# Ledger of designs, part 135: peptides against a protein of PDB entry 2N1D

Target 1, 169 residues: chain A of PDB entry 2N1D
Amino acid sequence: EVKVKIPEELKPWLVDDWDLITRQKQLFYLPAKKNVDSILEDYANYKKSRGNTDNKEYAVNEVVAGIKEYFNVMLGTQLLYKFERPQYAEILADHPDAPMSQVYGAPHLLRLFVRIGAMLAYTPLDEKSLALLLNYLHDFLKYLAKNSATLFSASDYEVAPPEYHRKAV

## One batch from the design tools (peptide; made by RFdiffusion4, then SolubleMPNN)

Design b1_p25_7_s4 (from b1_p25_7, 10 letters changed)
Fold by OpenDDE base, seed 1:
Structure b1_p25_7_s4 (fold): chain B 169 residues (1-169), chain A 25 residues (1-25)
Amino acid sequence: as target 1 above (169 residues)
Amino acid sequence: DEYKELVEAFREALERLKKLLEELA
């Protein structure tokens, strides 16, 4: 089994995120002020500024690209709570040509890492490649944890209007 | 080159994932 370990600092946020949406009936404000694309770009730039070799820089870029693509593929079908589905439908209608990595932000990106391990189990990698990939994924998660104060905030959510509740089955 | 191998493996895994998700949809 492929297990992606979530930093302890971020685990409480996952609970808060779930509570805000499912129990408090709030929605993350979209489009995000800081979207997934920008977060990944910041991470890549951060890694490049650390004096990494050309090979490591190349690897970071590819990992970022991979994470972005996984997010875009999985967001609509795997990462949303039921209450968020009407909002997603509206986003698709309003932004039909935009990848979801340009619309959604850090909370939904973090949800990806809760699910990605199980998905990778169905697409087996060789032991060496898997270990290296996991190292980069964990490194990125550490980056999210380090910047959690600016990336994760309940103020990015808002109470859904009564009209929205009628749409949410 | 281990990084090159990783990139190739990751891309392959992603393609397989896309197919799996498509089948589930």
Scores: peptide ipSAE 0.112, ipTM 0.717, DockQ to the pose 0.631
Fold by OpenDDE base, seed 5:
Structure b1_p25_7_s4 (fold): chain B 169 residues (1-169), chain A 25 residues (1-25)
Amino acid sequence: as target 1 above (169 residues)
Amino acid sequence: DEYKELVEAFREALERLKKLLEELA
C-alpha cells in the first residue's frame, strides 16, 4: 500500500481537529480565511523562490494542481466528519459551482493526506513515478508543518448554534 | 521526461479516483 507519512508535528493537530468537531461540537469557520487555493499558491511561490529549475517549477505546479483537484473531488465524500455534513450541504446550496478548495482551509486539506495514500493504491504506478510523487507530497506536508502556527488554530473554529445541532442529530 | 511521467501518472491516478468515488456514491 502507498504510505503517505504525516509529520509528527501535525499529528496532534489531527487529534485536536477531531476533538473540536466531534466532541466539542464546533465547526471550522467557512469560508476559510485562508483557503486551500491560497495555501497551495503560497507553497508554489515558496518553492519557486528557492531557485528551482524550470522543470522542477513545472512539476511543482502540476503537483499543486493535482492536490487541488484531489481535494475538490474527495472533500464532500471522504474528508468530512458526520457532524460537518449539514455545513457542507449549506455551502453547496449557497455556492453550487464553487470548488471546495476556495471554501475550506488547512485542517481539511491535512485530512486529505490521511486518505490519499489508500486512494493512490487503486492506480498502479511504476516505482519511479510513485517515489517522485510521494517525495512531493511529503515535501508539501513538511511545508504545512513549517507553517503550522499560522495554518492550524482552534480559534478558526466556533461552537455550532442550537439550530445546527437539530440538523446534525 | 521524468517529470512528464509524474504528471501523466498523477493525472491518471486522479481520473481513476474520480471513477472510484462515482462508484461509491
Scores: peptide ipSAE 0.084, ipTM 0.692, DockQ to the pose 0.614
Fold by OpenDDE base, seed 2:
Structure b1_p25_7_s4 (fold): chain B 169 residues (1-169), chain A 25 residues (1-25)
Amino acid sequence: as target 1 above (169 residues)
Amino acid sequence: DEYKELVEAFREALERLKKLLEELA
């Protein structure tokens, strides 16, 4: 098992996110005001500004690219609650060629890290590579935690309209 | 180079993930 540790500061948000959608029947406003692409870009720039070596900078870029791709692959099938499925279908219909990293934001990105550990366990990596990857993933999560006040807010959600409830179970 | 190896491993893992998700669909 590969365990990606979520910072304690962000764990309550996962609960709030779940509650907003599943219990309060709200939806995250799409397209996100700050999408996954921009969050990852900000992180990369943040790391670059701290005087990384060439190798570390290269690694950060690849980690960012990897996170983005994993998100885009997993969002539709692995990261959505049932209530969010109609919204996702509408997004796909309206923007068939847009990567979901340009549509969704921080809450859904955080959900990725709840699931990514199990996925990595199914894809054999050597011990050293896995450890290094985990270090970068944890570093990114720390970045999310540091910026949680601007990235995670209940005000980014809104009550779904009545007609939406007929589409969702 | 350990970083190059990491990148390659990460990409391979991603490809395997894509395949797994396709099988689950």
Scores: peptide ipSAE 0.090, ipTM 0.699, DockQ to the pose 0.605
Fold by OpenDDE base, seed 4:
Structure b1_p25_7_s4 (fold): chain B 169 residues (1-169), chain A 25 residues (1-25)
Amino acid sequence: as target 1 above (169 residues)
Amino acid sequence: DEYKELVEAFREALERLKKLLEELA
């Protein structure tokens, strides 16, 4: 199985995220103040500022595009807790043509990397290609860890209203 | 070019994943 290592700095947040949603019955505020698209753009710009070659810059752009598409494909079926499904349904109704990378933010993006390893295992890649892909994924995760103070906050969550609880039962 | 190969591999993996998820939906 393909193993994507989550930085130790981000593991506590995954627990907090889970607790806020499943135990405290809160919801991440949508649309996100800082959505997945903007996070990926910031990462790409950060990498470009590090003096990379033109070839590496091109690769970063493609990795960003790939992560975005993976997120958009997996969000609805793979990344949501049961309690979040009514919210997702409302988002689809209100924004039927909007990609979820423009609606959701850092917490849900981080959840992608918990699941993406298993998904990649279903698609055989040669060792060299897999190693390169993993290197970029880990590099992005390191970026998230470095900027975790600005990307992850419990204040981005709010208590779900009573009418929502009835839908989530 | 290893980066060109990476991009191609990533896109192929994504297409296969999309097909799998469509079947699960």
Scores: peptide ipSAE 0.095, ipTM 0.704, DockQ to the pose 0.654

Design b1_p25_8_s1 (from b1_p25_8, 7 letters changed)
Fold by OpenDDE base, seed 1:
Parts: C-alpha cells; sequence; structure tokens
Structure b1_p25_8_s1 (fold): chain B 169 residues (1-169), chain A 25 residues (1-25)
C-alpha cells in the first residue's frame, strides 16, 4: 500500500469541504481566484527562497510539474463528488481545452493527495523510489498546511442555484 | 478508462523519479 499521509492540520478541512458540498449543497466558486497552477508556482518560489541547491530547485520544479499533471488527469473521474459533476460538465463545455489546474483551486488539489496513494499502488515502484517520491509529496503537503489559513476558506463556496439543485439531485 | 488513467499516472511518476534520482547524486 502507498500511504500518503495528510497533515493533521488539513484533515478538518477535508471534512468541511465534504460537508459544504454534500450536505449544504454548495459549490466551490469557479474559476478559482487562486488556481492550482498558482499554488504550485508559489510553492516552487517558496522553495527557491529557502536557499536550496540547483539540483534541489530543479527537482522541486519537476515535482510541481508532476503534481499538476496528476491533478489534471484525475480531477474529472476521481476527485469530484456526485453533486459537483454538473458543474464540471459546464466547465468542460465552456472551456474544453483548458487544463483543470487553471480552473480549480486548493480544496480539489488537497483531494488529490487523499486519492493518489491508492492509484500509485498499481504502479510498481521499488521501496527507495517510493520513499523518495513520498518525501517530496509530503513536503508539498507541509507547505499547504503552513498556508492553510489563506488557501482554504468556506467563503470560496456558494449555495448552488435552484436550477442546479434540480438537475444534480 | 481506469487502465488508461493508470498508464498516465505511471508515465508521470517515472518522469518525476528520473529527475529526483539525478538530484540525489
Amino acid sequence: as target 1 above (169 residues)
Amino acid sequence: SLEELLEKLREITEKILEVLKKAEE
């Protein structure tokens, strides 16, 4: 089993995110005011400012690129609650060629790390390689936890309109 | 399909690891 550990500071947010969507019938406002691309860019710049070596900086850039790709391939089929599917369909219709990392934000990015471990279990990796990858993924999650006050807010959600509710339920 | 998704994830992961391993040298 590939276990991606979510920082304890972020677990309450996962519950709030789930509650806002599934119980309160709200939707995350799209396009996000701070999208996944921007979050990843901020992380890369943060790591650069910490005085890392060129090799480590290059590695961080590749991890950022990889996380972006993970998100874009998994968002539509793996990361959405049932209630969010009509919204996703509308986004695809309006922006068929736009990467979802330019549309969605921090809450959906965090959901990626809840799901990615189980998916990677089907990709054969030696123990050393897996540990290396997980170290970088956990470092990014630590960054999300440190910046959680600015990245995660219930005010980024809105009650879905009546027309949406009728077609989603 | 799930198989296609897994293949994409594999390719992404291998690309990342190639760079990470070089960075550890």
Scores: peptide ipSAE 0.628, ipTM 0.940, DockQ to the pose 0.704
Fold by OpenDDE base, seed 4:
Structure b1_p25_8_s1 (fold): chain B 169 residues (1-169), chain A 25 residues (1-25)
Amino acid sequence: as target 1 above (169 residues)
Amino acid sequence: SLEELLEKLREITEKILEVLKKAEE
């Protein structure tokens, strides 16, 4: 199986995220104050500032574009907890043409990396290609870990209103 | 469907890898 290793620094956040939504019945505030697009842009700029070669810069840009696309195709069906479904439906109804990478933020982006490995296991990739891709994905995850204090916060969540609970039953 | 999703993921992945492999040269 394709194993995407989540940095140890981020694993506690995944638990907190799960708890906030499923147990405390909170929702991540949407649209995100810092959306997935901006996070990926910051990463690309960070890598650029590290003095990489032009080829490596192009590679990073492609990875950023790819992660964005991964997120946009997987968010609705693979990355949401049951309690979040009504919120997602409302977003789609109000903004049907908006990429979800412009609406959601860091917590949902991190969930992508929990799920993407299992999905990629069904793709016919050779071992070397898979390793190459994983190296770049892990590099991005390392970036998320380094910036976790600014990217992940329980204050970005809010208690769902009573009328929402009725929809989520 | 899951099959359609996997196909999309495959296409995205192949596009990424094309560029990544060139960057390794």
Scores: peptide ipSAE 0.623, ipTM 0.939, DockQ to the pose 0.757
Fold by OpenDDE base, seed 5:
Structure b1_p25_8_s1 (fold): chain B 169 residues (1-169), chain A 25 residues (1-25)
Amino acid sequence: as target 1 above (169 residues)
Amino acid sequence: SLEELLEKLREITEKILEVLKKAEE
């Protein structure tokens, strides 16, 4: 299996995220105040400010684009807890043509990296290619870890109303 | 389907890697 290592700093957040949704019956506020597109853009700009060469900057931009695409194709079917399904359906109804990277935020983006490894295991990749890809993905995860205090907060969640509970049966 | 999802992921991955490999030259 392709192993995408989640920084230890972010693992407690995954537990908190799970607890907020499944136990406390809260929902991440949508549309996100800081969506996935914005997070990825900030990362790209961060890398640019670190003095990357033109080729490396271009590579980072393509990785950002790729992560965005990964997220958009996986969010609906792979990254949501059962309790979040009605919310997702409502988002699709209200914004049928909007990429989910413009709606969801950091917690769901982090969930992508929990799942993507297992999915990529079914993609035929040689060892060198896999290592190359993982290096960039891990670099991004390191960025998320460094900025975790600003990206992940329980205050971004809200208690689901009673009418929502009726939908989430 | 899962198969369709995997195909999409494959296409995305191939595009990324094509660029990354060029950047490593």
Scores: peptide ipSAE 0.624, ipTM 0.939, DockQ to the pose 0.701
Fold by OpenDDE base, seed 3:
Structure b1_p25_8_s1 (fold): chain B 169 residues (1-169), chain A 25 residues (1-25)
Amino acid sequence: as target 1 above (169 residues)
Amino acid sequence: SLEELLEKLREITEKILEVLKKAEE
């Protein structure tokens, strides 16, 4: 297993996210008010403002692009709770070619980092390469933690309507 | 499939690392 350390500040949110969906039968409002693309863009700009070298800035941009791609390929099959699957199906039906990074937001993005480690464990990476990647991923997670008050809120969820419950059995 | 997903993740990872390694030079 590749250990992607989730900041302690964000772990309670993962529990709340799980509870909102699975126990309270709520759904994250889609499309997100602040989608994954926007979050990643803000991060890139944040890193740029901190006086990184040109090479490091370019690296951050590529990491952002990579995280976006990770998210888009994993969202549908790896990051959704069972209760969320009908919602995802509706999104796909309405917007079949839209990147999910333009639809979903911070909670699902955070879920990516819960799952990505297990997947990366099956990719043949040397220790140095893995450490290098993890350093950037952890840096991004640190950014999420610093901005958690604005990125994660139960108010972004809503109770699913009765007709949805019939789909999600 | 899971295998296809893993392959995609590998490709993404390799692309990222290519750039990251250059940045470390």
Scores: peptide ipSAE 0.635, ipTM 0.941, DockQ to the pose 0.731

Design b1_p25_8_s2 (from b1_p25_8, 9 letters changed)
Fold by OpenDDE base, seed 1:
Structure b1_p25_8_s2 (fold): chain B 169 residues (1-169), chain A 25 residues (1-25)
Amino acid sequence: as target 1 above (169 residues)
Amino acid sequence: MMEELLKKLREITKKILEVLEKAEK
């Protein structure tokens, strides 16, 4: 069992995200005004400004690259609600080779950290290695929490059109 | 599909940890 602790500041947003899509039948506006790539870049720059050593900076860059890859491989099959499936299909049809980290934004990135723990439980990792990885993932989550006011907003969602609603529900 | 996903996740994790472990030394 791998437990990724979500900061308390972000837990209410997970509920709001679920409510906007599942109950209010809204969709996150795509392409995101601030995509996952941009968020990760800002985090990396933030860490650099804190006076990290060369080794620590290199580690942060690798974690950023890793989170991006985690997101890109998991988004389509693990992170979407049923109501979002038609939207995802449209994105794939229009941009079949585009990484989803360039299309989606903060809400879907946060969903990754809700799911990644269960997936990592199937990867053989020793206790020390797992703790080390989790420390870096938790550090990134703290960054998301610190910047939650600018990263998460209901105004980034919109009511799906009638034709979408008919085929999605 | 799940096995392929897990394989990719393991590869990503392995690459990350190789760097992190060096940084901790």
Scores: peptide ipSAE 0.579, ipTM 0.925, DockQ to the pose 0.753
Fold by OpenDDE base, seed 5:
Structure b1_p25_8_s2 (fold): chain B 169 residues (1-169), chain A 25 residues (1-25)
Amino acid sequence: as target 1 above (169 residues)
Amino acid sequence: MMEELLKKLREITKKILEVLEKAEK
């Protein structure tokens, strides 16, 4: 398996996210106030401000685009808890042409990195290429960890209404 | 379904790496 290391400071957020949804029966507020697109844009701008060369800036932009694509193809089938399925269906109905990176936020983006490693294991990559990709992914995760106080909050969740519980059987 | 997903992920990864490898030169 391809190991994508999640920063230790972000692991508690994964636990809280799981608890809020599965045990407390809450839902992340959608559309997100700060969506995945915005987070990735902020990261790209952050890297630019750090004095990247043109080539490295271009590489960061491509990584951002790639992470966005990863998220959009995996969100619906790989990143949702069972309790979130009705909400996802409603989002698809209300926003049929919108990529999920414009709807969902930081918690779901973080879930991507929990799953992406196993998926990459099925992609034939040489050791050098894999290491190169992982370096960029880990750099992004480091950014998320650095900004975790502003990106992750229980206040971004809300108690699901009774009518939702009837759908989430 | 999984096969299609993996195919998409593979394509995305390939595209990323093509750019990253050029940037490392």
Scores: peptide ipSAE 0.576, ipTM 0.924, DockQ to the pose 0.725
Fold by OpenDDE base, seed 3:
Structure b1_p25_8_s2 (fold): chain B 169 residues (1-169), chain A 25 residues (1-25)
Amino acid sequence: as target 1 above (169 residues)
Amino acid sequence: MMEELLKKLREITKKILEVLEKAEK
């Protein structure tokens, strides 16, 4: 398995995210106030402000685009808890052509990095290429950890209504 | 479904790496 190391600062949030949804039967408020597209854009701008070379900037932009695509293809089938399925179905019904990176936010984006490693294990990559990719992914995760106080909050979740519980059985 | 997903992921990864490898040169 390809190991994508989650920063220690973010691991407790993964537990909280799981608890909010699975135990407390809450849902992340959608559409997200800070969606994945915005988070990735902020990261790209952050990297640009750090005085990177043109080549590195171009690379970061491509990584951002790639992460966005990873998220959009993975969200619906790989990143949702069972309790979130009805919510996703509603989103699809209302916005069938909208990229999920414009709907979902930081918690689900973080879940991508929990799952992407296993998926990448099924993609044939040489060691050098994999290391190169992982370096950029880990750099992005470091950014998420640095900004975790503003990106991850239990206040972005809300208790699901009773009628939702019936759908989520 | 999984096969198509993996195919997409491979394509995305390939595209990323093409750029990253070029940037490293």
Scores: peptide ipSAE 0.582, ipTM 0.925, DockQ to the pose 0.731
Fold by OpenDDE base, seed 4:
Structure b1_p25_8_s2 (fold): chain B 169 residues (1-169), chain A 25 residues (1-25)
Amino acid sequence: as target 1 above (169 residues)
Amino acid sequence: MMEELLKKLREITKKILEVLEKAEK
């Protein structure tokens, strides 16, 4: 099975994220103040500043594009908790043509890496190719861990209004 | 829906790997 290793620094946040939504009935404020697109752009710029070769810099840009696409195709059906579905429906109604990478932020992006491994297991990849992909994904996760203090905050969540609770039952 | 999703994911992965493998040369 394909296992995407989540840095230990980020595992507590996954628990907090789950707790805020499922137990405390809060919602991540949308649109995100720092969306997935901006996070990926910052990562690409960070890698560029590290003085990598042109080929590796180009590879990072393609990985960024790929992660963005992964997120956009998986967010609606794979990454949301039940309580978040009415919010997602409202976002789709208000912004039907906007990619979700421009709406959602770091917490949902992190959820992608919890789910992507299981789905990659159904892709016919040789060991070398899989290892190569995982190395880049893990490198991005390491970046998220390094910047977790600025990317993840409970203050980005808010208590859902009473009318929302009626829709979420 | 799952099959369609997997198809999309495979296509994205293929595109990524094509570039990554080239970059390793």
Scores: peptide ipSAE 0.578, ipTM 0.925, DockQ to the pose 0.693

Design b1_p25_8_s3 (from b1_p25_8, 14 letters changed)
Fold by OpenDDE base, seed 1:
Structure b1_p25_8_s3 (fold): chain B 169 residues (1-169), chain A 25 residues (1-25)
Amino acid sequence: as target 1 above (169 residues)
Amino acid sequence: DMEELLKKIREITEKILKVIEESLK
């Protein structure tokens, strides 16, 4: 078992995200005004401004690249609610080769960290290596929490049109 | 499908850890 600790500041947002989609039948507006690529870039720049050494900066860049890859391989099959499936299908049809990190935003990125722990449990990692990885993932989550007011907003969602509602439920 | 996903996750993780561990030297 691999436990990825979600900051307490972000847990209420996970509930709001679920409620907006599942109960209120809304969709996150796509393409995101601030996509996953942009969020990760801002984080990397933030870390650079904190006076990291070259080696530590290199590690941060690799972690950013890794989080992006995690997101792109997991979004379609692991991170979507049932109601979001038709929207995803439409995105794939229009942009079959576009990485989802350029389409989706902060809410779906946060969902990654709810799911990634279960996936990592199947990777043969020693205790020390796992701790190192988790330290970096938790540091990124702290960044999301610090910037939650600008990254997470119900105004980024909209009511799905009637034709969408009929085919999704 | 799940097996392929797990394989990708492992590959990504190994790349990250390699760099992290080297950064500590």
Scores: peptide ipSAE 0.701, ipTM 0.954, DockQ to the pose 0.733
Fold by OpenDDE base, seed 4:
Structure b1_p25_8_s3 (fold): chain B 169 residues (1-169), chain A 25 residues (1-25)
Amino acid sequence: as target 1 above (169 residues)
Amino acid sequence: DMEELLKKIREITEKILKVIEESLK
């Protein structure tokens, strides 16, 4: 099985994220103040500033584009808790053509990396190719961990209103 | 459905890997 290793620094956040939504019945505020697109752009710029070769820069840009696509195809069906589904439906109704990477933020992006490994296991990749991909994904996760203080905050969540609870039953 | 999703994941992955492999040359 393909295992995407989540940095230890981010594992507590996954628990907090789950708790905020599932137990405390809160919702991540949408649209995100810092959406997935901006996070990926910041990462790309960060890698560029590190003085990498042009070829490596091209690879980073493609990885960024790929992560964005992964997120956009997986968010609605794979990354949401049950309690978040009415919120997602409202977003789709109001903005049917907007990519979810422009709406959602860091917590949902992190959830992608919890789920992507299982799907990659069904892709016919040789060990070398898989290792190359995982190296880039892990590098991005390391970036998220390094910037976790600014990317992840419980203050980005809010208590769902009573009318929402009626929809979420 | 899951089959279509997996197909999309494979297509995205192939695009990424193509560029990564070229970057190593």
Scores: peptide ipSAE 0.708, ipTM 0.955, DockQ to the pose 0.757
Fold by OpenDDE base, seed 5:
Structure b1_p25_8_s3 (fold): chain B 169 residues (1-169), chain A 25 residues (1-25)
Amino acid sequence: as target 1 above (169 residues)
Amino acid sequence: DMEELLKKIREITEKILKVIEESLK
């Protein structure tokens, strides 16, 4: 298995996210006030402001684009709890052509990194290439950890209404 | 299905790595 290490300071958010949805029957507010696209853009700008060379900037931009693509292809089938599926269906119906990176936010983006390692294990990569990719992914996770106070909050969730519970059987 | 998903993941990964590797030259 390809190990994507989640920063220790972010692990409690995964637990809280799980608890809010599965036990407290809440939903992340959608569309997100700060969506995945915005988070990735902020990261890219942050890296640029740190004095990256043009070549490194290109690499960061491609990593950002790649993370966005990873998220968009995996969100619907790999990153949602059962309780969230009716909400996702409603989002698809209301915004059929919108990428999910424009709808969902930080908690779901973080879930990507819990699952992406298993997927990468089935991608034939040499050791050097894998290390390079993981370095960038871990750098992004470090950014999320650094900004966790503004990216993760229970106030971004809301209690699902009774009519939703009837759908989420 | 999972096979198609893995194919997409592979394609995305290859694009990323191509640029990363070029950035090291």
Scores: peptide ipSAE 0.712, ipTM 0.956, DockQ to the pose 0.763
Fold by OpenDDE base, seed 3:
Structure b1_p25_8_s3 (fold): chain B 169 residues (1-169), chain A 25 residues (1-25)
Amino acid sequence: as target 1 above (169 residues)
Amino acid sequence: DMEELLKKIREITEKILKVIEESLK
């Protein structure tokens, strides 16, 4: 398996995220106030402001685009807890062509990095290429950790209504 | 399905790596 190391600062949030949804039967409020597209854009701008070379800027932009694509192809089938499936179905019904990166936010984006390693394990990559990719992914995760106080909050979740519980059985 | 998903992941990854490698030149 390809190991994508999650910063220690973010691991407790993964537990909280799971608890909010699975135990407390809450849902992340959608559409997200701060969606994945916005988070990635902020990261790209952050990297640009750090005085990176033009070549590195192109690489960052491509990584951002790639993370967005990863997220959009994986969200529906790989990143949702069972309790979230009805919510996703509602989103799809209302906005079938909308990229999920414009709907979901930081918690689900973080879940991507929990799952992407297993997917990459089935992608034939040489060690050097994998290391390069992981360096960028880890750099992005470091950014998430640095901004975790503003990106991750239990207040972004809400108790699901009774009628939702019936759908989520 | 999973096979199609993996294919997409590979394609995305290849795009990223191409640019990363070019950035190192």
Scores: peptide ipSAE 0.714, ipTM 0.956, DockQ to the pose 0.761

